Peptides against a protein of PDB entry 4GMN. Designs and how they scored, part 52

Target 1, 375 residues: chain A of PDB entry 4GMN
Amino acid sequence: RYANITLLALVTLASIGTDFQETLVKGNQGSRESPISAADEEWNGFDDADGDAMDVDQKSSSGEDQEEDYEEIDVKEDDEDDDDDSITSEMQADMERVVGADGTDDGDLEDLPTLRELIQTAVPQLIRLSNLPIDSDESLTIQSHALSALNNISWTISCLEFANGENANIHNAWYPTAKKIWRKTILPILEADSADLKLATQVTSLAWAVARVLHGETPTDGNPHRKFISLYHSSKQQAGGNSNSIEEPEDPFQGLGVKCIGVVGSLAHDPAPIEVNREVGVFLVTLLRQSNNVPPAEIVEALNQLFDIYGDEELACDKEVFWKDGFLKHLEEFLPKMRTLTKGIDKRTQPELRTRADEALLNLGRFVQYKKKHA

## One batch from the design tools (peptide; aimed at target 1 N28 L112 W155)

Design b2_p20_7_s4 (made by RFdiffusion4, then SolubleMPNN; from b2_p20_7, 15 letters changed)
Fold by OpenDDE base, seed 4:
Structure b2_p20_7_s4 (fold): chain B 375 residues (1-375), chain A 20 residues (1-20)
Amino acid sequence: as target 1 above (375 residues)
Amino acid sequence: SKPIKIDERALEEGKYFKQK
């Protein structure tokens, strides 16, 4: 009973995070005519396939036809569905205010009560649930659902504009909570060194969402960038050994490798320690050098991260890492390889991968030209 | 001046959400 209620509440919280995202996307689509393909992946419900067919021996007792006039008690099903619509309406109204607030500096979290309760009340509980001792399949399921809810919430918040002090109230409310997710949920799971690739994928997705807001201010305790680099390499070794391919996610950009690159790239942004930046930068540049054996989606993500990390000549990492370690040469040598890679992607079968590769190729050409002018 | 990265912001599509 308590398990099922907890699971239902966690599914509801994950659902809320998705509904927030959908509302945010619909709000942003009003400005961009690009058709976001809704990935309508059907929730394959829990196949409770444990139909133990108890062979109930039908003893044919020929009992007499007493026509007892069963009065049809018209049980009015009270539609308890009214409570879900009310919560969704308040959440939609909060997200519409966030999306509409692109011009209003002073939105207080007081005007966003649902988002406030999500950050201040729900997330701290999800952090606790994600840290339960794993002693049962139920505890694993609870952890997985808590991580999913934290992922969806963290991704939703990471899609808000925080540039130029936009949404500063939300940023300021989220920032300590994001650090708490990192320290209390992400780090302990990464330190447990579990061989569970599903858990690793969940925690890495969450880590990326959190790191997209915290960037170089992400806690460096225990060198998490090295753990994600190690996870990247370990995931490649396991995929090569088991002919039971973990179904490569139909979407190339949802792969664990892409997620690892996204995390470590985000962690390497200013004001990250220069040695963290260097180790990540060397990792990313090494992927480009080894590009013949790297999935195209990981190359696209690695390029995007390199542009974001080293796009500013005023940052310490530009002088101390980019120029000092000779990254420009590696990027320039990669240009013809990227052109070949991008042209090799079929626009018909992989339209998104092709578009993002064409974009990354264009940006790489611009970035190399920029750096050559500022040399 | 930073190079203008063209970013289609494909990450805003909710792609990394756990679907229902």
Scores: peptide ipSAE 0.045, ipTM 0.760, DockQ to the pose 0.168
OpenDDE base, seeds 1, 2, 3, 5: peptide ipSAE 0.031, 0.031, 0.031, 0.032; ipTM 0.719, 0.720, 0.721, 0.717; seed 2 fails the geometry check

Design b2_p20_8 (made by RFdiffusion4)
Pose (drawn by RFdiffusion4):
Structure b2_p20_8 (pose): chain A 285 residues (1-30, 108-237, 251-375), chain P 20 residues (1-20)
Amino acid sequence: RYANITLLALVTLASIGTDFQETLVKGNQGDLEDLPTLRELIQTAVPQLIRLSNLPIDSDESLTIQSHALSALNNISWTISCLEFANGENANIHNAWYPTAKKIWRKTILPILEADSADLKLATQVTSLAWAVARVLHGETPTDGNPHRKFISLYHSSKQDPFQGLGVKCIGVVGSLAHDPAPIEVNREVGVFLVTLLRQSNNVPPAEIVEALNQLFDIYGDEELACDKEVFWKDGFLKHLEEFLPKMRTLTKGIDKRTQPELRTRADEALLNLGRFVQYKKKHA
Amino acid sequence: VLYGTSRSKERLERIEEEEE
């Protein structure tokens, strides 16, 4: 039963996690009662995956169960985070997911992040999931072991297809949990790290630049948020952004539109947004 | 595919309104 009974069930639940994404797309061309697949995934499939993700690991075989359990959690969390939850959008699905997303973080991502050592493959798996969960949680994400510090250290240390880089994952997840209404100091650290990435953009991979710019625009684009005054202005983030604008233009043109297109067009949008961003705030004390 | 109004789209609209 082993090869069939356990591994097969996980790989399939993970595929179900992947393919539900197509239901969302195709469904658009035409209490989760209308979405039983999603309802079953959250209420039934996910609790068992959190359990499996937790348990040792005493043996290599259970090392694979954990990995597969993390793959399924990752696929589901990713697909769900592909929904628009800003404003009142998709509120039914948000309430069904948010507490579970908190559990995944507390019971899965956090204990694994507690024991620093040793894997890169596994460190890559948890960050991918944590990025997916934090895209929904948006600073409501738990601040317990000061996880942003750990993901920040993970970025620099793992320095030794552009958008699949682990570094991109570290930028995204730390950037997502630093949105309002996060602890203002947690925001200060994450914001400082994201800006430092630009000041020292001399050696940062272009994809990591694009993610850092998107995370910043995503965080400090609302003057009513305490962190816009308490951090963005208090620490003068505006100067580094104005200084980075010329540096950003050359690196963008340094990208071969023909090899490969996506990063180029994506970076064009970031400089475009970077310019518009330097104006909007320039207009605000 | 139906795309929702994100916070980033709202912020861009605000920037455009101020520019106008």

Design b2_p20_8_s1 (made by RFdiffusion4, then SolubleMPNN; from b2_p20_8, 13 letters changed)
Fold by OpenDDE base, seed 4:
Structure b2_p20_8_s1 (fold): chain B 375 residues (1-375), chain A 20 residues (1-20)
Amino acid sequence: as target 1 above (375 residues)
Amino acid sequence: VKKGVTERDLRLKEIDELEA
């Protein structure tokens, strides 16, 4: 009973997180091609894997024809459906305010009651649920659902514009909560060094969503970037050995490798420690050098992260890492390989991957030209 | 902030210039 209620509440919170995202995407479709980020992890609903009801073929015997007149108890269908529509309407109204707020309205979180309750009430409970002692399959299920709900909420918030002081109220409310997710949910799971690839994928997706807002202000305690780099390498070793390929997600951008790159890239932004930036930058540039054995989606993400990290010549990482470690040469040498890679992607079978690769190729050419002018 | 003009940064500026 309590488990089922907790699971239902977690499914509902994950749904709310997805519906917020859909509303943001619909609102933003007028202005931005929202980066099709790993935010489009739809809540894969409850796998009703419990369909193995044992057909106990109890052949018990021919007892007699007592025509008990079952009075049709007219079970009034109590329309319990009304409560879901109300939450969805308030949620839509909150998201319409966030999307329709011209960047001058520092809207109060008081005007965003649903988002406020998600950040201030729901997320702290989800953090607690994600930290339950794992002692049963039920506790694993609760952790997974709590991570998925945290993922969807965190991705949705990471799709908000925070540039130029836009949504500063939401940013300010989210920032301490995002740090709490990092310290209380992400770090403990990464420290447990679990061989569970499903859990690793969930925590990495969540880590990316959180790091897309915190960037270089993400807590560097315990060198989490090295753990994600290690996870990247471990995931590649496992995919090569067991033909139980976890079905590579149909979306190449939902792969654990892409998520690891997205996390470490986000962690390396200013004001990250220069050594963290260097280790990540070297990792990303090494992927480009080894591109013949790297999925195209991971190359696209690695390029985008390199552009975002090293796009500003005024940042310490430009002088101390980009120029000192000779990254421009590696990017220039990669340009013809990227042209070949991009042309190899079929526009008919992988239209999104091709579009994002064409964009990344264009940006690589521009970035190399920019850096050559500022050398 | 001299951002290297990625197409992403261009789209952001074009949006900011259309809203402005």
Scores: peptide ipSAE 0.024, ipTM 0.569, DockQ to the pose 0.083
OpenDDE base, seeds 1, 2, 3, 5: peptide ipSAE 0.005, 0.017, 0.007, 0.019; ipTM 0.415, 0.601, 0.413, 0.612; seeds 2, 5 fail the geometry check

Design b2_p20_8_s2 (made by RFdiffusion4, then SolubleMPNN; from b2_p20_8, 10 letters changed)
Fold by OpenDDE base, seed 4:
Structure b2_p20_8_s2 (fold): chain B 375 residues (1-375), chain A 20 residues (1-20)
Amino acid sequence: as target 1 above (375 residues)
Amino acid sequence: VKKGRTKRDERLEKIRELEE
């Protein structure tokens, strides 16, 4: 009973997080430029795959027809469905205020009561639930749903603009909570060294959403970038061995490899330690060198991360890593390979992948020219 | 900040100009 109520509440929180995300995506889709597809993690609902039909052998005991007159108890279906729609409507109204607020400093979290309660009340409980001891399938299910809800909330918040002091109130409220998610949810799960690829995918998605806001200010304790690099390599080894179709996610950008690249790329931004930046930069450049064995979506993400990390010549990582480790040469040598890779993507069957690859190719050419001019 | 203007930076700048 309590577990079913907790599960229902977690499903509702994950649904609310999805509706928030859809509202932000719809608000941003007024501009025809495709949202960052990493936000389009459809919460794949519970696959009711546990239809283990217990074949209860109904022994036909021929017991006598006592016509017990079952009075039709007219169970009024109380319309409990109206209260869930009300919360979603208030949350939608808060998100419409965030998206529609011209960057006037006047948006106090006082004007965003639902978002405030989500950050201050719901997220701390989700962190607690995601960090429970796993001792049953029920506790594993609770952890999975808590991670899904945290993922959706974190992705939604990561879609807000925080550049130049925009949404500073939300950023300031989220920042300590995001660090708490990192330290209390993400790190403990990564340290448990579980062979569970589903859990690894969920925690990596959440880590990417959190790292998209924290960037190089993400806690570096225990070298989490190395754990995600290790997870990337481990995921490739497992996919190569079992010809059991782990159904490649229908979206190439939802793959665990892309998520690992997104996390480590985000972690390597200034003010990350130069050694963290170097290890990530070398990893990303190594993917480009090995591109014949790397999915196109991972190449697109690795390029985007390299542009974001090394796009500023004033940052310490430009001199100490990009130029010192000779990354420009590797990017130049990759240009003809990227042209071939991009041309090999069918626009009809993979229109998004082709569009993002065409953009990454264009940016790679521009980036190489920029770096050559500023050498 | 001398950033190498990528199409992604141009996109983020446009998203920002639409949120203003």
Scores: peptide ipSAE 0.044, ipTM 0.691, DockQ to the pose 0.069
OpenDDE base, seeds 1, 2, 3, 5: peptide ipSAE 0.026, 0.041, 0.043, 0.020; ipTM 0.659, 0.682, 0.686, 0.646; seed 5 fails the geometry check

Design b2_p20_8_s3 (made by RFdiffusion4, then SolubleMPNN; from b2_p20_8, 12 letters changed)
Fold by OpenDDE base, seed 5:
Structure b2_p20_8_s3 (fold): chain B 375 residues (1-375), chain A 20 residues (1-20)
Amino acid sequence: as target 1 above (375 residues)
Amino acid sequence: VKKGVTKRDERLKKIDELEA
């Protein structure tokens, strides 16, 4: 009973986070194409398909056909338009304010009460629930739902612009909470070294959402980038052996490999330690060199991460990693392969993947040209 | 020929700003 109420509350928090994201994405469609985040996992409802059909042997007792004239109670379907507008009018009002807010620098979300309660009240409880001792299937289910809710909230916040002091109030409120999610939820799960690929995918998605805001300020304790690189390689080894129906997500950008690339790419941004940047940069460039055996979506993400990490020549990583380790040569050698890869994607069957690959190819051409001019 | 306005992704914009 309490578990079901907790689960329902977690599902509701997860849906709230998704709806908030969709509306932020719709609101931002006018200004910046935010990269279609890996958070458009439509929460495919729990297929309650594990109805253990207990074969209750219905003994054929021949009870008499009393034709009780069931009066057609004309149940007026009151179309209660359950406008289950899961988005409360208060949430919509908070979202409209976020899109318009000249942020005051005070991490006081006084003008954003729903977002404040989400960050200050809900998230700390979700962190607690994600850290429960796993001793039952119920505790696993609670952890999964808590991770889903944290994922959706974190993705939603990661779709906000924080450049140039935009949304500084939200950033300042979220930043300590994001670090808490990282240290209290993400790191402990990554350290538990569970063979559970579902849990690994959930925590990696959450880690990407958190790292998209924290970037190189993400805590480097315990070298989490190496854990995600290891997870990337482990996921490839498992996929090659068991053709077990881990349904490849219909969206090629929802794959664990893409999520791992997104996390480590985000972790490698300035002010990340140069050694962390180097290890990630070498990993990403190695994917391009091995591109014949890498899914196209992972190549697109790896390119995007390389552009974001090394796009600024004023950063220490440009001189100490990009130029020093000769990354330009690898990118230039990859251009003809990327053209072939992109042309091989069917626009009819994979329109999004083709669009993102066409963009990444265009950006790769410009990036190589830029770097050659600034050599 | 509709010139597909390649929406400048932020990366293209940043590259163009650094080239200027």
Scores: peptide ipSAE 0.034, ipTM 0.667, DockQ to the pose 0.148
OpenDDE base, seeds 1, 2, 3, 4: peptide ipSAE 0.030, 0.015, 0.032, 0.026; ipTM 0.694, 0.551, 0.583, 0.604; seeds 1, 2 fail the geometry check

Design b2_p20_8_s4 (made by RFdiffusion4, then SolubleMPNN; from b2_p20_8, 12 letters changed)
Fold by OpenDDE base, seed 1:
Structure b2_p20_8_s4 (fold): chain B 375 residues (1-375), chain A 20 residues (1-20)
Amino acid sequence: as target 1 above (375 residues)
Amino acid sequence: VKKGVSKRDEILAKIDELEK
């Protein structure tokens, strides 16, 4: 009885986190429609002429006028008013404020009551539920749903812009909670070293969402980057042996390998310790060197992480890792391989993967040129 | 999920400014 109420509450919190994420994604798409002026380069029509005439014949056959009585199927538009009542008027008002808020630095969420209750009331309970002793299938189910709710909330918050002091109130409210999720939920599950790939995928997804906000300020105690690198390698060894492929998620970017790359890349950002940055950078560059055996989605994420980590020449990791360990040579040697890889992706069957690979290829060319100019 | 302006997209914008 109590477990069913807890499960319903966890499913509801996970749904709220998803709906909030979808709305934030839609809201952020509307502002960045700067009209890329489609330069209508008038590709002039090719003129070619040849007019051959063939004449083929007349034949006549009869017009039986069967008046098929088209029964007007009165398609009742069931106005299923899908009152997608999932988003309360208070949640919608909070979302509209988040998109427009010059956030005050005080970490005060007085103007964001729904988000405040999610961070201050719901998340601490979800952390508690994710740490229950696993003694039954019911406790495993509760943990999985608590991790799903934490994942959706953390991903939603990680989609907000925090650059240049934007949303500083939300950032300041979330930051201590994100560190608490890391220390109380993520680290204990990673230390348990479970062979459960489902649990590993859930905790890695949550770790990526949390690390996308904390970056190099993510707690480095216990070397979590090495645990995620180990998990990456272990997941590849298991996938190669047993044809019980965990159903590769239909989305190539939802794979455990991509999530591991996303976590360790995020952990390696400034102000991460230089040795953490080096170990992650070497891991990512090694994936590019071994690209023949790496899924294209993992290559795309590894490139994106390398650009985000080493794109700022003022950071200590540029001199002490990127230049010192000779990463530019490996990126330059990878350019022709990336062109071949990207061309090998079918635009019809994998349009998103192809688009993201085309972007990553373009960015790799630009990044290599940039680094050569600043050598 | 369209990531906000990745530090990558800011870097690429800076690269595009340096190529002009």
Scores: peptide ipSAE 0.021, ipTM 0.604, DockQ to the pose 0.406
OpenDDE base, seeds 2, 3, 4, 5: peptide ipSAE 0.006, 0.000, 0.006, 0.006; ipTM 0.467, 0.372, 0.440, 0.444

## One batch from the design tools (peptide; aimed at target 1 T18 N151 L160)

Design b2_p21_1 (made by RFdiffusion4)
Pose (drawn by RFdiffusion4):
Structure b2_p21_1 (pose): chain A 285 residues (1-30, 108-237, 251-375), chain P 21 residues (1-21)
Amino acid sequence: RYANITLLALVTLASIGTDFQETLVKGNQGDLEDLPTLRELIQTAVPQLIRLSNLPIDSDESLTIQSHALSALNNISWTISCLEFANGENANIHNAWYPTAKKIWRKTILPILEADSADLKLATQVTSLAWAVARVLHGETPTDGNPHRKFISLYHSSKQDPFQGLGVKCIGVVGSLAHDPAPIEVNREVGVFLVTLLRQSNNVPPAEIVEALNQLFDIYGDEELACDKEVFWKDGFLKHLEEFLPKMRTLTKGIDKRTQPELRTRADEALLNLGRFVQYKKKHA
Amino acid sequence: SVKHPYLPDFHLKTMLERIAE
């Protein structure tokens, strides 16, 4: 039963996690009662995956169970985070998911992040999941072991398809949990790291530049948020952004539109947004 | 591991609309 009974169930639950994304797209061209697949995924499939993700690991075989359990959690969390939850959008699904997303973080992402050593493959798996969960949690995400510091250190140390880089994952997840209403100091650290990435953009892969710019726009674009005054202005983030604008233009033109298109067009949007961003705040004390 | 396409955050749209104002 081993090869069939356990591994097959996980790989299939993960595929179900992937393919539910197509239901969302096709459903549009035409209390999760209307979405039983999603309802079952959250209420039934996910609790067992958190359990499996936790357990040792005493042996290599259970090393594979953990990995596959993390793959399914990742696919589900990613697909769910592909929904618009800003404003009042998709509120029914948000309430069904948010507490579970908190559990995945506390019971899965955090204990694994506690024992630093040793894997790159596994370190990549947890960051991908944590990025998916934090895209929904948005600074409501737990601040316990000061996880942003660990993901920040993971970025620099793992320095040794452009958007699949682990570094992009570190930027995204740390950037997502630093949105309001996060601890203002947690925001200060993450914001400093994201800006430092620009000041020292001399060697940062272009995709990581685009993600850093999107994360910053996503965080400091509201003057009513304490962190816009408490960090963005208090630490003068505006100067580095104004200084980076010329540097950003050349790197964007340094990208072969023909080889490959997506990064180029994405980077064009970031510089465009970067320019518009430098103006809006320039207008605000 | 399954590779996912890159996608910006949906909350970025509301911040960009405000910035565009």

Design b2_p21_1_s1 (made by RFdiffusion4, then SolubleMPNN; from b2_p21_1, 12 letters changed)
Fold by OpenDDE base, seed 2:
Structure b2_p21_1_s1 (fold): chain B 375 residues (1-375), chain A 21 residues (1-21)
Amino acid sequence: as target 1 above (375 residues)
Amino acid sequence: MTLHPYQPPSSLKLVLEKINS
């Protein structure tokens, strides 16, 4: 009885964390449709004058109109308006305030009652439940559900903009709680050295969400970056040995490998210790060098993490790691491989992976060009 | 350098294991 009520409450909290995220995304999409005025950065055109006008004769071959009668497959969009009205009016109002807060009305957390209760009341209980002694399948189920609820809440909060002092009230409320999740939930599970890949995937997903807010300020106790790198390698060894279907998640980005890369990348941001940054940077660059045996989604994530870590030349890691360890050369050598990899992704079967690979390829070209100018 | 802002994968957000009741 108590366990069923606890499980139902955990499911409800995980759902609330989801619905809150969907509402945030919908609200932020509405605000981001403000046309980013293309700042016409006047690309000062290269004045190369050589005007040899080769007159290529446009022979107008009149190809015949074959009316291929594409039968309109009337895909009835069954608008199953599954209006799962699970979004409370209070949650929606909190989201509208978070999205609509022009940076002058730093709405006190008093104005965000749902988010306040999630951070102050729910999360401490979830941390407690995630730390229960595992002595039964019931306790394991409670831990899993508590981790799922913590994951959803943490991911939701990690999707808020905190740059330039935006949402500073939320950041300030979340930051100490995020550190508690890290120290009390994530680290103990990582230290237990469980062979449970499901638990490892859950804790790694949570760790990524938390590390996306804490970045290099994530507690370095016990070298968690090395634990996630080890977990990455262990997951690859297990997948290669047991022909038993660890059902690779249908979504390439839900893989434990991607999650490990996301965590360690986030942990390597400034102000991370230079040695942590170096170990992560070397790991990520090594994935690119070994790309023939690395899933495309992991390559995309590794590239994005490298761009985020080393995109600022004013950071100590640029000089002490990026340039010193010769990362530019490895990125340049990877460009033709990335082009081949990206072209090999079917747009029809894997549209998201293809889009993200096209973006990562574009960014890789730009990043290499940028770093060459600033060498 | 403004890289395209990294958006986490759409699906990474929601490990709702549909608890099939």
Scores: peptide ipSAE 0.033, ipTM 0.703, DockQ to the pose 0.043
OpenDDE base, seeds 1, 3, 4, 5: peptide ipSAE 0.033, 0.027, 0.032, 0.031; ipTM 0.699, 0.645, 0.702, 0.683

Design b2_p21_1_s2 (made by RFdiffusion4, then SolubleMPNN; from b2_p21_1, 12 letters changed)
Fold by OpenDDE base, seed 4:
Structure b2_p21_1_s2 (fold): chain B 375 residues (1-375), chain A 21 residues (1-21)
Amino acid sequence: as target 1 above (375 residues)
Amino acid sequence: MTQHPYQPSSSLKVRLKKINE
């Protein structure tokens, strides 16, 4: 009984985190639709064409088969659906305030009650539940659901704009909580060195969501970047040995390899220690050199991370890593391979992968030209 | 804001899996 209620509450919290994201995505799409003038194209109704109904006649026959009186058991569907709509409406209102705020409202978390309760009340409980001793299948299930809820909330918050001091109230509330998730949930699971690929995928997804906000300010205790690099390599070794169809995730960008790249890339941003940045940069550049054996989605993510890490020439990592370790040469040598890779992706079967690869190829050309000009 | 000559794809469309899927 208590387990089922806890699981239901965790499912609800994870749904809440997803519905928040859907609302943010819809709000961000609406802001890019400049009002195309509703030209009143009068949708002229379908004309009722008169077509002649032919008369076909035929006759027969009689059979008397028995009316078995099946008693219609009136199963009252209890409409339990009403209570979920109220929470969704408050969530929508909070997300509409966050998306609709033209960056100038120093709005307190007081104006975002649902988001406040997620950060201040729900997340601390989810951290607690993710840290329960694993002694049963029930405790494993609770941990998995708690990680999923933390993932959904963390991803949703990581979709908010925090550049230029936008959403600074939310950032300031989330930042200590994100560090707590990292130290209390992510690090202990990574240190347990579990062979559970499901758990590894969940914690890596959560780690990426958290690291997208914390960047190089993510706690470096226990060298987590090396653990994610090791997890990347281990995941490739397991996939090569077991011809058991690990169903390739329908979305190539949801693979554990992509998630590992996203985490370590995010961890390597300024103000990360130069040695952390170097180890990650070398890892990412090595993937490009080995690109013949690397999934296209991982190459796209590795390129995007390299651009985001080394895009600013004023950062210490530009001089001490990018130029010093000769990354420009590797990016330039990869440019022809990226053109071949991108052209090999079928636009019909993998439209998203192709679009992201075309963008990454364009950015690679621009980035190489930029770095050559600033050499 | 250094106008980066590239457009970083900050938009990781994370498909959040609903736990019920």
Scores: peptide ipSAE 0.033, ipTM 0.614, DockQ to the pose 0.047
OpenDDE base, seeds 1, 2, 3, 5: peptide ipSAE 0.019, 0.022, 0.022, 0.021; ipTM 0.592, 0.639, 0.640, 0.636; seed 2 fails the geometry check

